# Designs tried in a protein design run: peptides against a protein of PDB entry 5A53. Part 46

Target 1, 230 residues: chain A of PDB entry 5A53
Amino acid sequence: LVENVKQALFIPGQSCNKNLHDIMVDLSALKKPDMKRFNRKNDIHPFEDMSPLEFFSEKNDCSLMVLMTSSKKRKNNMTFIRTFGYKIYDMIELMVADNFKLLSDFKKLTFTVGLKPMFTFQGAAFDTHPVYKQIKSLFLDFFRGESTDLQDVAGLQHVISMTIQGDFQDGEPLPNVLFRVYKLKSYKSDQGGKRLPRIELVEIGPRLDFKIGRIHTPSPDMVTEAHKKP

## One batch from the design tools (peptide)

Design b1_p22_2_s3 (made by RFdiffusion4, then SolubleMPNN; from b1_p22_2, 11 letters changed)
Fold by OpenDDE base, seed 3:
Structure b1_p22_2_s3 (fold): chain B 230 residues (1-230), chain A 22 residues (1-22)
Amino acid sequence: as target 1 above (230 residues)
Amino acid sequence: ASFEQVDVDSIGGTEKALIFIP
């Protein structure tokens, strides 16, 4: 089953600022060509009323959405939304810390559009903790391109790294998730007549530290429906 | 600055990659 590539819609909220706009542009560049962006601000409050997002999902045929908002309590907030059958499946607020870096802050590297990223997840909680499991699932789903056959593995040029910032115990605040993007550079090192492929990772941006905010989890019924392979 | 070998989840499976930890 070739799963159709999920389309993403980036939505500036009413409180969207220049920094969020720039972050939106850079993050959405990683989702090209499977991305749409609105140029106008939209007054959407997804944790109060989800109906506008369901409307946009259907009208734009996008199962992935990112709402860009900022407030004193939730600065540089990216609300990631997934839909199933144009209904809200899950939502998570990821607030970008002020130490972010844009693509322009890195050495401009040519990238081929449409190359599938590899993913790295650092931290056991990505497999055990429900919030980090949702984040892992979301980012895999968000940047997962077409399931092309094995031949395109040679074209993997980018690595998306997600790291949980430190250890935490039960009842402690959830550590930030460090989002990093690298380009793979393969070097042939001649050591003693054996060519060992040396892979170097070069950070290309954006660099984002995500603070976890509010979460909407799917109903058990929606989970069951979403896992039904057609 | 250290290089650490990490498991990378790719569409083709888990691969080992060297990450740079600054």
Scores: peptide ipSAE 0.022, ipTM 0.534, DockQ to the pose 0.088
Fold by OpenDDE base, seed 4:
Structure b1_p22_2_s3 (fold): chain B 230 residues (1-230), chain A 22 residues (1-22)
Amino acid sequence: as target 1 above (230 residues)
Amino acid sequence: ASFEQVDVDSIGGTEKALIFIP
């Protein structure tokens, strides 16, 4: 079964500002062609009422959603939502730190749209801690694209890197997740008549440091149902 | 590959969204 690529819907919330809009544009560019964006602001409070998001999921046939909001308490907040059968599966707030960089802040490199990104995850907690496991799962679901046979190595031009910013102990605030995007550049170096292929990673943006906010976890029943459906 | 405006459903009715069409 070729798993159909999950479609994403980007939603400006009522408090969406220019910075969030720009972040939305740049991040959504990585999800092309499997992305929709609303042009109008919508007054949605997903942790108070999830019904509007379920409506949007169904009406737009999107199993991924990103709500862009900003407040004093939750500045530059990207709420990532996944649905299953158009019902909310999980949600996580990821607040973008003020040190963000847009694609315009990097040297423009030509890249082919629609190529599958490779992922790298730095930090043991991505495999052990429930919150970071959810983040890992979310970003894999969000950007993996179509399951093509891995044999088309020629299509792997981008690397999405996610790093947990430092170590933490139980009861401590969860470290930020550093989101970085790189392009793979192959250089032929001529060293002494032997052409050694060198691969360099060039950051292309956006650069986002995510502070973790509120989380909604799926019910055990939804987890079971989501794993049963192929 | 271009961005096209398409009609999408919202709580407030149909609105235009930008979709990337390869």
Scores: peptide ipSAE 0.008, ipTM 0.351, DockQ to the pose 0.027
Fold by OpenDDE base, seed 2:
Structure b1_p22_2_s3 (fold): chain B 230 residues (1-230), chain A 22 residues (1-22)
Amino acid sequence: as target 1 above (230 residues)
Amino acid sequence: ASFEQVDVDSIGGTEKALIFIP
């Protein structure tokens, strides 16, 4: 079953500012061609009423959504939403720290649109802690394109790196997630008759440090339904 | 400049990649 590529909808909220707009433009560029953006601000409060997001999911045929909002309490907030059957599956608030870098802050590199990224996850909590498991699942799902055969690894141009910023104990605030994007440069090193593939990574942006906010988790029934392969 | 072997999650599964971090 070739799963259809999940489409993403980027929504500026009523409180969307210039910084969030610029971040939205850059992050959505990584999802091309499988993205839509609204040009108008929409008054959506997903943790109060999810119905507008379900409506937009269905109307635009998008199972991924990103709502851009900013307040004193939740500055530079990107709410990532996934839907299943146009119903809310999960949500997570990821607030971008002020130290962010845009694509314009990096050396312009030519990249092919639509190439799938590889992912790297640094931190044991990505495999053990429920919140970081959700983040890992979300970003894999968000940037997974069509199931390409492993042979396309030679054509992979991008690596998305996600790192948990430090260790933490139970009851402590969850560390930030460091989001980095690299271009992969493969060199065939002919050293001594063994062609060892040498890979160089060049950061291309955007650079985002995510502070974790509010989370909505799916019901056990929705998890079971979403994992049922048709 | 170090070569680090990292586990890279690709669409086809986890692969070992040599990443050069400058």
Scores: peptide ipSAE 0.019, ipTM 0.425, DockQ to the pose 0.107
Fold by OpenDDE base, seed 1:
Structure b1_p22_2_s3 (fold): chain B 230 residues (1-230), chain A 22 residues (1-22)
Amino acid sequence: as target 1 above (230 residues)
Amino acid sequence: ASFEQVDVDSIGGTEKALIFIP
Protein backbone atom coordinates (compact mmCIF):
# COMPACT_ATOMS: atom_id res chain seq x y z
CA LEU B 1 0.00 0.00 0.00
CA VAL B 2 1.59 3.23 -1.10
CA GLU B 3 0.64 5.58 1.69
CA ASN B 4 0.17 8.97 0.10
CA VAL B 5 2.83 11.30 1.41
CA LYS B 6 1.24 13.78 3.76
CA GLN B 7 1.55 17.36 2.59
CA ALA B 8 2.59 20.07 5.01
CA LEU B 9 1.44 23.68 5.01
CA PHE B 10 3.61 26.26 6.73
CA ILE B 11 1.68 29.31 7.85
CA PRO B 12 3.32 32.47 9.13
CA GLY B 13 1.14 33.96 11.84
CA GLN B 14 0.67 37.66 12.35
CA SER B 15 3.47 37.74 14.92
CA CYS B 16 5.91 35.81 12.73
CA ASN B 17 9.34 37.48 12.87
CA LYS B 18 12.53 37.08 10.86
CA ASN B 19 13.94 34.33 13.07
CA LEU B 20 10.74 32.30 12.85
CA HIS B 21 10.62 32.86 9.14
CA ASP B 22 14.17 31.56 8.79
CA ILE B 23 13.36 28.56 11.00
CA MET B 24 10.25 27.93 8.91
CA VAL B 25 12.25 28.02 5.69
CA ASP B 26 14.87 25.63 7.00
CA LEU B 27 12.48 23.16 8.60
CA SER B 28 10.23 23.20 5.56
CA ALA B 29 13.23 22.46 3.35
CA LEU B 30 13.39 19.04 5.05
CA LYS B 31 9.81 18.40 3.95
CA LYS B 32 10.41 19.21 0.28
CA PRO B 33 8.83 18.47 -2.12
CA ASP B 34 5.78 17.73 0.06
CA MET B 35 5.30 21.19 1.49
CA LYS B 36 3.56 24.48 0.84
CA ARG B 37 4.30 27.84 2.44
CA PHE B 38 2.17 30.90 2.68
CA ASN B 39 4.00 34.08 1.81
CA ARG B 40 1.57 36.28 3.72
CA LYS B 41 0.97 36.44 7.42
CA ASN B 42 -2.33 35.07 8.66
CA ASP B 43 -3.95 36.05 11.93
CA ILE B 44 -4.74 32.60 13.32
CA HIS B 45 -5.16 31.59 16.94
CA PRO B 46 -5.66 27.82 16.80
CA PHE B 47 -6.43 27.34 20.50
CA GLU B 48 -9.20 29.94 20.24
CA ASP B 49 -10.62 29.08 16.82
CA MET B 50 -9.56 26.07 14.79
CA SER B 51 -11.89 26.77 11.84
CA PRO B 52 -9.34 28.72 9.76
CA LEU B 53 -6.90 25.81 9.98
CA GLU B 54 -9.53 23.30 8.92
CA PHE B 55 -10.33 25.58 6.00
CA PHE B 56 -6.66 25.79 5.00
CA SER B 57 -6.24 22.03 5.39
CA GLU B 58 -9.07 21.39 2.97
CA LYS B 59 -8.25 24.14 0.47
CA ASN B 60 -4.58 23.21 0.26
CA ASP B 61 -5.06 19.45 0.68
CA CYS B 62 -2.64 19.43 3.59
CA SER B 63 -3.08 17.12 6.56
CA LEU B 64 -0.08 18.68 8.28
CA MET B 65 0.19 22.35 9.21
CA VAL B 66 2.71 24.44 11.09
CA LEU B 67 1.73 27.86 12.39
CA MET B 68 4.60 30.23 13.15
CA THR B 69 3.89 32.74 15.93
CA SER B 70 5.92 34.64 18.50
CA SER B 71 5.04 36.47 21.68
CA LYS B 72 6.71 37.27 24.99
CA LYS B 73 4.94 34.28 26.54
CA ARG B 74 5.42 31.95 23.56
CA LYS B 75 8.57 33.01 21.76
CA ASN B 76 9.41 31.26 18.48
CA ASN B 77 6.30 29.12 18.71
CA MET B 78 5.67 26.45 16.10
CA THR B 79 2.18 25.05 16.45
CA PHE B 80 2.07 21.69 14.74
CA ILE B 81 -1.39 20.67 13.60
CA ARG B 82 -2.59 17.41 12.13
CA THR B 83 -5.94 16.99 10.45
CA PHE B 84 -8.00 13.95 9.65
CA GLY B 85 -10.61 14.42 6.98
CA TYR B 86 -9.67 18.10 7.11
CA LYS B 87 -10.79 18.25 10.76
CA ILE B 88 -8.35 19.01 13.54
CA TYR B 89 -6.93 15.78 14.91
CA ASP B 90 -4.26 17.11 17.26
CA MET B 91 -2.15 20.18 17.94
CA ILE B 92 1.03 20.87 19.85
CA GLU B 93 2.99 24.03 20.52
CA LEU B 94 6.74 23.62 20.20
CA MET B 95 8.69 26.75 21.04
CA VAL B 96 12.17 27.00 19.55
CA ALA B 97 14.80 28.02 22.09
CA ASP B 98 17.10 30.95 21.29
CA ASN B 99 20.11 28.66 20.80
CA PHE B 100 18.79 27.46 17.43
CA LYS B 101 21.07 26.98 14.44
CA LEU B 102 20.00 27.45 10.84
CA LEU B 103 21.15 25.48 7.81
CA SER B 104 23.41 28.40 6.95
CA ASP B 105 25.30 27.83 10.20
CA PHE B 106 26.36 24.39 9.03
CA LYS B 107 28.71 23.43 6.25
CA LYS B 108 26.58 23.39 3.12
CA LEU B 109 25.83 19.75 2.65
CA THR B 110 23.51 19.24 -0.26
CA PHE B 111 20.31 17.55 0.78
CA THR B 112 19.20 14.89 -1.59
CA VAL B 113 15.53 15.72 -1.93
CA GLY B 114 13.13 12.82 -1.56
CA LEU B 115 15.11 10.50 0.68
CA LYS B 116 13.24 9.11 3.64
CA PRO B 117 14.90 10.14 6.88
CA MET B 118 15.79 7.67 9.54
CA PHE B 119 14.46 8.61 12.95
CA THR B 120 16.03 8.13 16.34
CA PHE B 121 14.22 8.84 19.58
CA GLN B 122 16.17 9.10 22.81
CA GLY B 123 14.22 8.93 26.04
CA ALA B 124 11.88 6.30 27.46
CA ALA B 125 9.08 8.86 27.69
CA PHE B 126 8.68 8.76 23.90
CA ASP B 127 7.07 5.37 24.40
CA THR B 128 5.31 5.89 27.73
CA HIS B 129 4.34 9.54 28.26
CA PRO B 130 1.28 10.77 26.30
CA VAL B 131 2.82 14.09 25.28
CA TYR B 132 6.08 12.62 24.06
CA LYS B 133 4.19 9.81 22.34
CA GLN B 134 2.26 12.49 20.47
CA ILE B 135 5.50 14.28 19.55
CA LYS B 136 7.01 11.01 18.32
CA SER B 137 3.89 10.23 16.32
CA LEU B 138 3.78 13.75 14.89
CA PHE B 139 7.38 13.84 13.70
CA LEU B 140 7.21 10.34 12.26
CA ASP B 141 4.05 11.34 10.45
CA PHE B 142 5.48 14.69 9.37
CA PHE B 143 8.70 13.44 7.82
CA ARG B 144 7.63 10.01 6.64
CA GLY B 145 8.11 10.16 2.93
CA GLU B 146 6.76 7.59 0.54
CA SER B 147 6.80 4.27 2.31
CA THR B 148 8.71 2.43 -0.31
CA ASP B 149 8.72 -1.14 0.97
CA LEU B 150 12.26 -1.17 -0.29
CA GLN B 151 14.12 -0.01 2.74
CA ASP B 152 16.94 0.89 0.47
CA VAL B 153 19.21 1.30 3.47
CA ALA B 154 21.70 2.58 0.92
CA GLY B 155 19.31 5.46 0.28
CA LEU B 156 19.13 6.64 3.87
CA GLN B 157 21.04 9.88 3.67
CA HIS B 158 19.78 11.66 6.74
CA VAL B 159 18.83 10.97 10.31
CA ILE B 160 16.45 13.02 12.39
CA SER B 161 17.31 12.66 16.06
CA MET B 162 14.90 13.64 18.80
CA THR B 163 16.13 13.59 22.39
CA ILE B 164 14.30 14.38 25.60
CA GLN B 165 16.55 16.74 27.52
CA GLY B 166 16.90 14.99 30.86
CA ASP B 167 14.71 13.08 33.26
CA PHE B 168 11.52 14.39 34.81
CA GLN B 169 9.01 13.36 37.42
CA ASP B 170 5.26 13.69 37.50
CA GLY B 171 4.23 17.29 38.02
CA GLU B 172 7.54 18.69 36.78
CA PRO B 173 7.81 20.78 33.63
CA LEU B 174 8.31 18.62 30.58
CA PRO B 175 11.92 18.67 29.36
CA ASN B 176 12.70 20.12 25.97
CA VAL B 177 12.96 17.95 22.89
CA LEU B 178 16.27 18.33 21.10
CA PHE B 179 15.79 18.16 17.35
CA ARG B 180 18.91 17.36 15.34
CA VAL B 181 19.44 16.47 11.70
CA TYR B 182 22.41 14.47 10.52
CA LYS B 183 23.66 13.33 7.16
CA LEU B 184 24.88 9.77 6.96
CA LYS B 185 28.26 9.29 5.41
CA SER B 186 29.04 5.71 4.59
CA TYR B 187 32.70 4.88 4.56
CA LYS B 188 34.10 1.54 3.65
CA SER B 189 36.75 0.98 6.27
CA ASP B 190 39.39 -1.49 5.14
CA GLN B 191 40.16 -2.52 8.70
CA GLY B 192 41.66 -6.01 8.75
CA GLY B 193 40.50 -7.20 5.34
CA LYS B 194 36.82 -7.10 6.31
CA ARG B 195 35.08 -4.17 4.69
CA LEU B 196 33.03 -3.08 7.65
CA PRO B 197 30.65 -0.35 6.66
CA ARG B 198 31.47 2.58 8.87
CA ILE B 199 28.74 5.15 9.19
CA GLU B 200 29.61 8.66 10.17
CA LEU B 201 27.07 11.30 11.03
CA VAL B 202 27.49 14.93 10.16
CA GLU B 203 25.08 17.47 11.59
CA ILE B 204 23.49 19.44 8.78
CA GLY B 205 20.82 21.42 10.62
CA PRO B 206 18.60 22.94 11.52
CA ARG B 207 19.30 22.54 15.23
CA LEU B 208 16.19 23.18 17.28
CA ASP B 209 15.49 22.77 20.98
CA PHE B 210 11.73 22.55 21.41
CA LYS B 211 10.00 23.70 24.55
CA ILE B 212 6.61 22.04 24.84
CA GLY B 213 3.60 24.34 25.09
CA ARG B 214 -0.13 23.77 24.79
CA ILE B 215 -1.53 20.53 23.45
CA HIS B 216 -4.80 19.52 21.88
CA THR B 217 -5.38 15.78 21.95
CA PRO B 218 -7.71 14.02 19.54
CA SER B 219 -11.13 12.90 20.65
CA PRO B 220 -11.49 9.16 21.23
CA ASP B 221 -13.85 9.06 18.27
CA MET B 222 -11.29 10.64 15.96
CA VAL B 223 -8.62 8.22 17.17
CA THR B 224 -10.91 5.33 16.34
CA GLU B 225 -11.71 6.73 12.90
CA ALA B 226 -8.07 7.51 12.14
CA HIS B 227 -7.09 3.93 12.97
CA LYS B 228 -9.88 2.43 10.84
CA LYS B 229 -8.64 3.98 7.62
CA PRO B 230 -6.07 1.72 6.12
CA ALA A 1 18.54 -3.68 14.58
CA SER A 2 20.82 -2.12 17.17
CA PHE A 3 21.37 1.28 18.65
CA GLU A 4 24.96 2.23 18.09
CA GLN A 5 26.68 5.19 19.57
CA VAL A 6 28.43 7.04 16.79
CA ASP A 7 30.57 10.10 16.69
CA VAL A 8 28.76 13.00 15.07
CA ASP A 9 30.53 15.96 13.60
CA SER A 10 28.75 19.10 14.72
CA ILE A 11 29.41 22.84 14.73
CA GLY A 12 30.63 22.48 18.30
CA GLY A 13 32.87 19.54 17.54
CA THR A 14 32.39 15.80 17.67
CA GLU A 15 29.40 14.66 19.68
CA LYS A 16 28.19 11.17 20.44
CA ALA A 17 24.78 10.30 19.06
CA LEU A 18 22.76 7.14 19.32
CA ILE A 19 21.86 5.86 15.90
CA PHE A 20 19.44 3.13 15.22
CA ILE A 21 21.06 0.86 12.71
CA PRO A 22 18.44 -1.42 11.28
Scores: peptide ipSAE 0.020, ipTM 0.581, DockQ to the pose 0.063

Design b1_p22_2_s4 (made by RFdiffusion4, then SolubleMPNN; from b1_p22_2, 13 letters changed)
Fold by OpenDDE base, seed 3:
Structure b1_p22_2_s4 (fold): chain B 230 residues (1-230), chain A 22 residues (1-22)
Amino acid sequence: as target 1 above (230 residues)
Amino acid sequence: ASFEEVDFDAIGGVEKALLFKP
């Protein structure tokens, strides 16, 4: 079953600023060619009214959306939205910390468009804690391209790394998620007549530290419907 | 013939279309 590649729509909110715009451009570049962007600001408040997002999902045939907003309380906020049947499935606010780095801050490496990234998740909570499970699921859905068979292993050029920043106990604030993107470089090393392939990871950007904000979880009914294989 | 650039962002479009105003 070739799962259709999920299309992403990036939406500048009314409070979108230059920094968020630049972050949007760089993050969306990793989703090419399966990405659309709005050029104008849209007044959307998804935790108050979700109807505009459902409308945009349907009109643009996008099951993934990212709303870019910024306020004093929620600075550099990327609201990630997933839809199922053009209805809101889940939402999560991920606020980008001020220490972000853009693609322009790294050495420009040629990337082949359409290669599936490898994912690495660091932190046990990605498999146990409901919020981090949602984040893991979201990013896998967001950047997984077409499920092509065996041939894609030879094409793995990119690694997306997500790390939970430190340990936490129950009742403590949820640690940030560190988002990093690397390119795999293979070097032939001659060590003692054995050519061992040396693989180096080179950071290519963007570099984003995500603070977790508000979350909307799917209804049990929508979970059941979304997991039904057609 | 004036072309008006209509940005469809407000109506859920991602494309800029040039609407021909007669």
Scores: peptide ipSAE 0.020, ipTM 0.445, DockQ to the pose 0.014
Fold by OpenDDE base, seed 4:
Structure b1_p22_2_s4 (fold): chain B 230 residues (1-230), chain A 22 residues (1-22)
Amino acid sequence: as target 1 above (230 residues)
Amino acid sequence: ASFEEVDFDAIGGVEKALLFKP
């Protein structure tokens, strides 16, 4: 089953600012060609009314959405939304810390659009804790692209790394998730007449530290229905 | 609820998308 690549819609909220716009541009570049980005601000409050997002999902044929908002309490907030059958499946607020880096802060490296990233997840909680499991699932869904049976290793050009920033106990605030993007750079090393290919990871951006905010989890019924569709 | 057609950024250009109006 060739799973259709999930399309993403990036939506500036009413409180979207320049920094969020720049972050949106850079993050959405990783989702090309399967990305739409609105230029107009929309007054959407997804935790109060989800209807506008369901409308957008249906009308733009996008099962992934990112709402860009900022407030004093939720600065640089990227609300990631997934839909199933154009209904809200889940939502998570990921607030970008002020130490973010844009693509312009890194050395420009050429890459081919449409190649799938490799993912790395650092932290046991990505497999055990419900919130981090949701984050892992979300980012895999967001950037995995077309499920090709051919792991074309030849097509691997970049790595998305997600790291949980430290350990935590029950009842403690959830550590940030460190989002990093690397390009694979192949070097020909002439060591002793044998060309050994050396691969290095070069950070290409954006660099985002995500603080976890509000979460909407799917109903048990929606989970069941979503798992029935391959 | 209504909608309007708006421009969005796509690969290499601006395309039209439907925008929700409450």
Scores: peptide ipSAE 0.026, ipTM 0.570, DockQ to the pose 0.019
Fold by OpenDDE base, seed 1:
Structure b1_p22_2_s4 (fold): chain B 230 residues (1-230), chain A 22 residues (1-22)
Amino acid sequence: as target 1 above (230 residues)
Amino acid sequence: ASFEEVDFDAIGGVEKALLFKP
């Protein structure tokens, strides 16, 4: 069963600003060709009413959505939404810190669109803590693309790195998640007559530090249904 | 297998991406 690549819809909210728009453009580039973007602002408040998002999910055939909003309390907020059967499965607010870098801040590199990125997750909480498990699951779902078979290694051009910014104790604020994107560059090093392939990681952007906001978790029933392979 | 150059002028900073068309 070739799992159909999940399509993403990027939605500017009413409070979407230039920075969020630029971030949206750059992040959505990593999801090409499996993305749509709205050009118009939409007044959506997903934690108050989810119905507009379910409507957009169905009408655009997108099981992934990203709502771009900004307020004094929730600056540069990217609400990531997943749907199952066009119903809200889960949501998470990820607020982009002001130290973000756009693709234009990095050396322009050509890359093949549609290649599946490799993921790296740094921090034990990605496997133990419910919130970071959701983030891990979300980003894997968002960028996995088609599960292509064995030929994936030869085509690997991109690495997405997600790091929990430091250790935390129970009851402490959840550390930010550091989102980094690297391109794999293979150099033939002519060191000593042995052409050893040297692989270098080159950051290509965007660089995003995500502050965790509000979360909507799926019902146990929806979890069960979503894991039922047809 | 053809590579199509997709112009990503819309995404700031990536000039060209090759779409692999199987």
Scores: peptide ipSAE 0.006, ipTM 0.314, DockQ to the pose 0.032
Fold by OpenDDE base, seed 5:
Formats: structure tokens, C-alpha cells, sequence
Structure b1_p22_2_s4 (fold): chain B 230 residues (1-230), chain A 22 residues (1-22)
């Protein structure tokens, strides 16, 4: 089954700043060619009124959206939105910590656009805790690209790593999610008889530490409907 | 092909070699 690649729309909010714009540019580069961006700021408050996002989802045929806003309370906030049938499925605020690094902070490596990244998730909570399960689901959905049965390993160029920053107990603040991007470098070691393909992981950026903010979870009915589509 | 868990030490720029075992 060739699943249609989900299109992403990046929306600068009214409070979008230069840092968020730069982060957005770098993060969205990983979603090319399946990405659209608005150039104009839009006054959208998704936790107050979701209707503008549903409108944009439909008009742009994008089931993924990222709203970039910044305030004193929610600095460098990337609200990730998924829609189903152009209706809001879920939302999560992920605030980028000030220690972020852009692609320009790393050694520029050439990469092919449109290659499917591999994902790694570090932390048991990605499989057990509802918020981290949503984050895992979101990022897999966001960057999976075409589900080709032929995962040609030869076509693997990027690894996206997501790590929960430390352990936590129930009732404690949710640890940040560390987002890292690596490029796979294959070196044919020409050293003597055993051609062990050496694969090196080189961080290419962006480097983002996500603080978890507000969450909108799908209704049980929407979950059921979303899972019925093959 | 089992992907061995590459322990991405997410903190440090540790170049870990992924050994793909066939």
C-alpha cells in the first residue's frame, strides 16, 4: 500500500521571531519536497479557535501543520497540528530551548532531498506515556515520507533521533525531548580483505530541545476513524 | 536485518558507528 505522503504547512504566527523562522526553515528542509510555508504572519490561536487551522488544512491540502509563535510564557513555540479529514486530530506545543543549533552551526553536508529518514526513539515513555506516544506518532507521521516497501538501505541518508531527557515519575514535569539529526556516511574501507562497510553518523542539525507545552488529544471516535483508513 | 540499537549519546557529538549486521 503506497500511503500518500502527508503534506506539511508551516505557518508563522503573529509573534513569530527570527530565531523561530530560522528553526522553521531548517526543520522544514527535512520535510522537502512535501512542505509548504506561509510567508506572511497569521494571527492564529489554536487552543482558543481551531477553525483557521482547519481552513488552512483544507485549502492547502495539508494534514500536518506547524504554527510558530513566541511569547514570554511560550518562547520559541512550535505547535504541531495534525488533521484528519481537514478536522483537527491532535495538537502539541513544543517549545524550542535557547540552546538550539541551526544547520549553519554544523559542517555543511550535501544530501538528497526527499529521502526517508530513519527514526530512533530513546526512552521507554515513548511507548507507554500518552504524551510521548503522541510525540512519537507525530514525528513518525511528519517525516516518514513515502511508505515504500523497498526501504532501500542504500537510500538511507538521515537519522532523526528523539530522546527523552532523563527519567521522570508520575506527576513530575515532563522532560524535554531532544531532537537530533544525523547524516549517514558510508565509508568503503579499502583496508585489506574484509570490506566491512563502516557507517558513521554525523550530526548535521538542527539541534532542538523541545519543552512540552499544551496538548490537544483526539477524541476516541476520531482515533477509530483515523485507524480505519488503510 | 535487525537494527542494533545505536546508543545515540544524544548529549555529546559522539560519532557512533552504526554497524549494520546483515
Amino acid sequence: as target 1 above (230 residues)
Amino acid sequence: ASFEEVDFDAIGGVEKALLFKP
Scores: peptide ipSAE 0.000, ipTM 0.307, DockQ to the pose 0.050; fails the geometry check

## One batch from the design tools (peptide)

Design b1_p23_1 (made by RFdiffusion4)
Fold by OpenDDE base, seed 1:
Structure b1_p23_1 (fold): chain B 230 residues (1-230), chain A 23 residues (1-23)
Amino acid sequence: as target 1 above (230 residues)
Amino acid sequence: VEEVKSNTKSSKETLEEREEEEK
């Protein structure tokens, strides 16, 4: 089965800064080879007019987009967009907190391009709360694409961990989502004549704490169409 | 001015090798 791997387009907005550019480079590296990056700033306001994003989706054949913007109200904002039939399906603003770490902040480790990550989700709200369900769906769709068969444990190179930062009640501000990337290192430990495979997780970056911003949810009709497997 | 990029062909390279080319 040829996996129809979803292509991602990274777009610097007019307010894109150096920090957002560096974050864009590092996060997009995890999506290689299925990624495009624009070099020019584009004046796009997706919650005011979605038409430029639909145009870019079609012209670049990308069903995933990330718009990089920054303002006083929405600092280090990554707007994640999905399209279906080159029309906006959903959007979510994820603002990167100032405590972010780049790949350069971690020990360089050999990384093979094109291996699918394993995901781990920590927090019950990823399965129950609509916004966190959308985030879970988005990140799975962004990095795994369509579900292929059992990733042979031999092909498991890295883990993406997503954690909800604490508990919350109804009507409270939604906790941040902690994004972490780990490489699996297998060591053969000889303990007592039995070679037990020891797996160590080594953080490789980027490290991003996402504050949740605005969301756009798909229409019921688009949900029905997008779930129709051809 | 809206930017449009063409499809670049996928090569199976290591992430480390490509990060050196983008510097």
Scores: peptide ipSAE 0.018, ipTM 0.480, DockQ to the pose 0.029
Fold by OpenDDE base, seed 2:
Structure b1_p23_1 (fold): chain B 230 residues (1-230), chain A 23 residues (1-23)
Amino acid sequence: as target 1 above (230 residues)
Amino acid sequence: VEEVKSNTKSSKETLEEREEEEK
């Protein structure tokens, strides 16, 4: 089953600033060609009224959305939204910490557009804790390219690494998720006349530390429907 | 900044508590 690649819509909110715009541009570059961006600010408050997002999902045929907002309480906030049947499935606020790095902060490395990233997840909570499970699911869904049966390892250009920043206990603030993007470089090292293929990971950006904000979870009915593969 | 805390509550309950703390 060739699952259709989920299209993403990036939406600048009313409070979108230059930093968020730059982050949006860089993050959305990893989703090309399966990405649309709005150029105009939209006054959307997804935790107050989801209807505008459902409308945009349907109108743009996008099951993934990212709303870019910034306030004093929620600085550099990227609200990630998934829809199912153009209805809100889930939402999560991921606030980008001020230590972010753009693609321009790294050595420009050419990458082929449309290649599926490999994901790595560091932290047991990605498999156990509901919030981190949602983040894992979201990012896997967001950056899934075409399900080609051939994971042609030869086509692997980049790795997205997501790390939970430290351990936490019940009742403690949820640690940030460290988002890192690496390019795989194959080097032929001439050591002693044998060319051993060496693979190096080179950070290419963006570098984003996500603080977890508000979360909307799907209804049990929507979970059941979304897992019904046609 | 209201931090998401690790709790046994659903993500919905965590949202509702934050909306109450923001009022």
Scores: peptide ipSAE 0.008, ipTM 0.438, DockQ to the pose 0.017
Fold by OpenDDE base, seed 5:
Structure b1_p23_1 (fold): chain B 230 residues (1-230), chain A 23 residues (1-23)
Amino acid sequence: as target 1 above (230 residues)
Amino acid sequence: VEEVKSNTKSSKETLEEREEEEK
């Protein structure tokens, strides 16, 4: 069964600002061609009423959504939403820290659209802690293109790195997740007449440090239904 | 229930709009 590539919808909220718009454009560029963007601001409060998001999921045939909002308490907030059967499966608020970098802040490198990124996760909590497991699952699901069994090494162009910023104990605030995007660049190094291919990772952006906000977790019934392979 | 009018522009138009704003 070829799992159909999940489509993403990017939604500017009523409080969307220029910085969030620019971040939205740059992050959505990594999801091409499997993304849509709204141009109009929409007054959506997903933790108060989820029904507008379920409506947009169904009408746009998008199982992934990102709502862009900003307030004094939740500055540069990207709410990531997943749906199953056009119903809300899970939600997480990821607030972008002010130290962000856009694609324009990096050397413009040509890339092929539609190539799957390789993911790297740094931090044991991605495999043990429920919140970081959800983040790992979300980003893998978000950027998981067509399940071609052969990740042909020849098709590897991008690496997405996600790092938990430091250690934490139970009851402490959850550390930020550092999101970084690299392009693989092959160089022919001339070492003593043998051209050995050297691979370098070049950061291409965006650079985002995510502060974790509110979370909605799926019901046990929805987990069971979503894991039923057809 | 306010009818949230979404204007979805296609992914092609937004690439063209940024390439036009960078000219």
Scores: peptide ipSAE 0.008, ipTM 0.499, DockQ to the pose 0.024
Fold by OpenDDE base, seed 3:
Structure b1_p23_1 (fold): chain B 230 residues (1-230), chain A 23 residues (1-23)
Amino acid sequence: as target 1 above (230 residues)
Amino acid sequence: VEEVKSNTKSSKETLEEREEEEK
């Protein structure tokens, strides 16, 4: 079963600024070719009315959306949306901290487009805590291209690392998620007559620290329908 | 149900459009 690659739509909100636009461009580059971007700002408030996003999902045949907004309360906010049957499945606000780095801040490394990233998740909460489980699921869905079997290892060029920034207790604010992108570099080390291939991870960007905002969770019925294999 | 007339055109960046921007 060739699972159709999920298409992403990036939407500038009315409050989208230059920094968010630059972040959008760089993050969306990791989703190429399976990405569309809107050039015009759209006045969308997804936690008040979801209907415009459902309309865009259907019209653009995109099951993934990212809305770019910024306010005093929610600065550099990326609302990640998933749809099922063009209906809102889940949403999460991820606010980019001001310490972000763009691709231009890193040494230009050529990368082959369309290669799937390997994911790494650091923090037990990615497997136990509902919010971090949703984030893990979202990013895996977002950047998992076509399930290629054994060929994935031979084509491994990129690693996306997601780290929960510190420990937290019940009732405490949820720690940020540190998003990092690395390229695998193979070096032939001439150390000691055995040419052991050394693999190094080189950060290539973007570098994003995500503060968690508002969340919409799917209804139990939508969860059941979305997990039904056709 | 007010049809939110989004006049926003989506650009699909194809593989071919990327090879031209990287040259």
Scores: peptide ipSAE 0.007, ipTM 0.459, DockQ to the pose 0.031; fails the geometry check

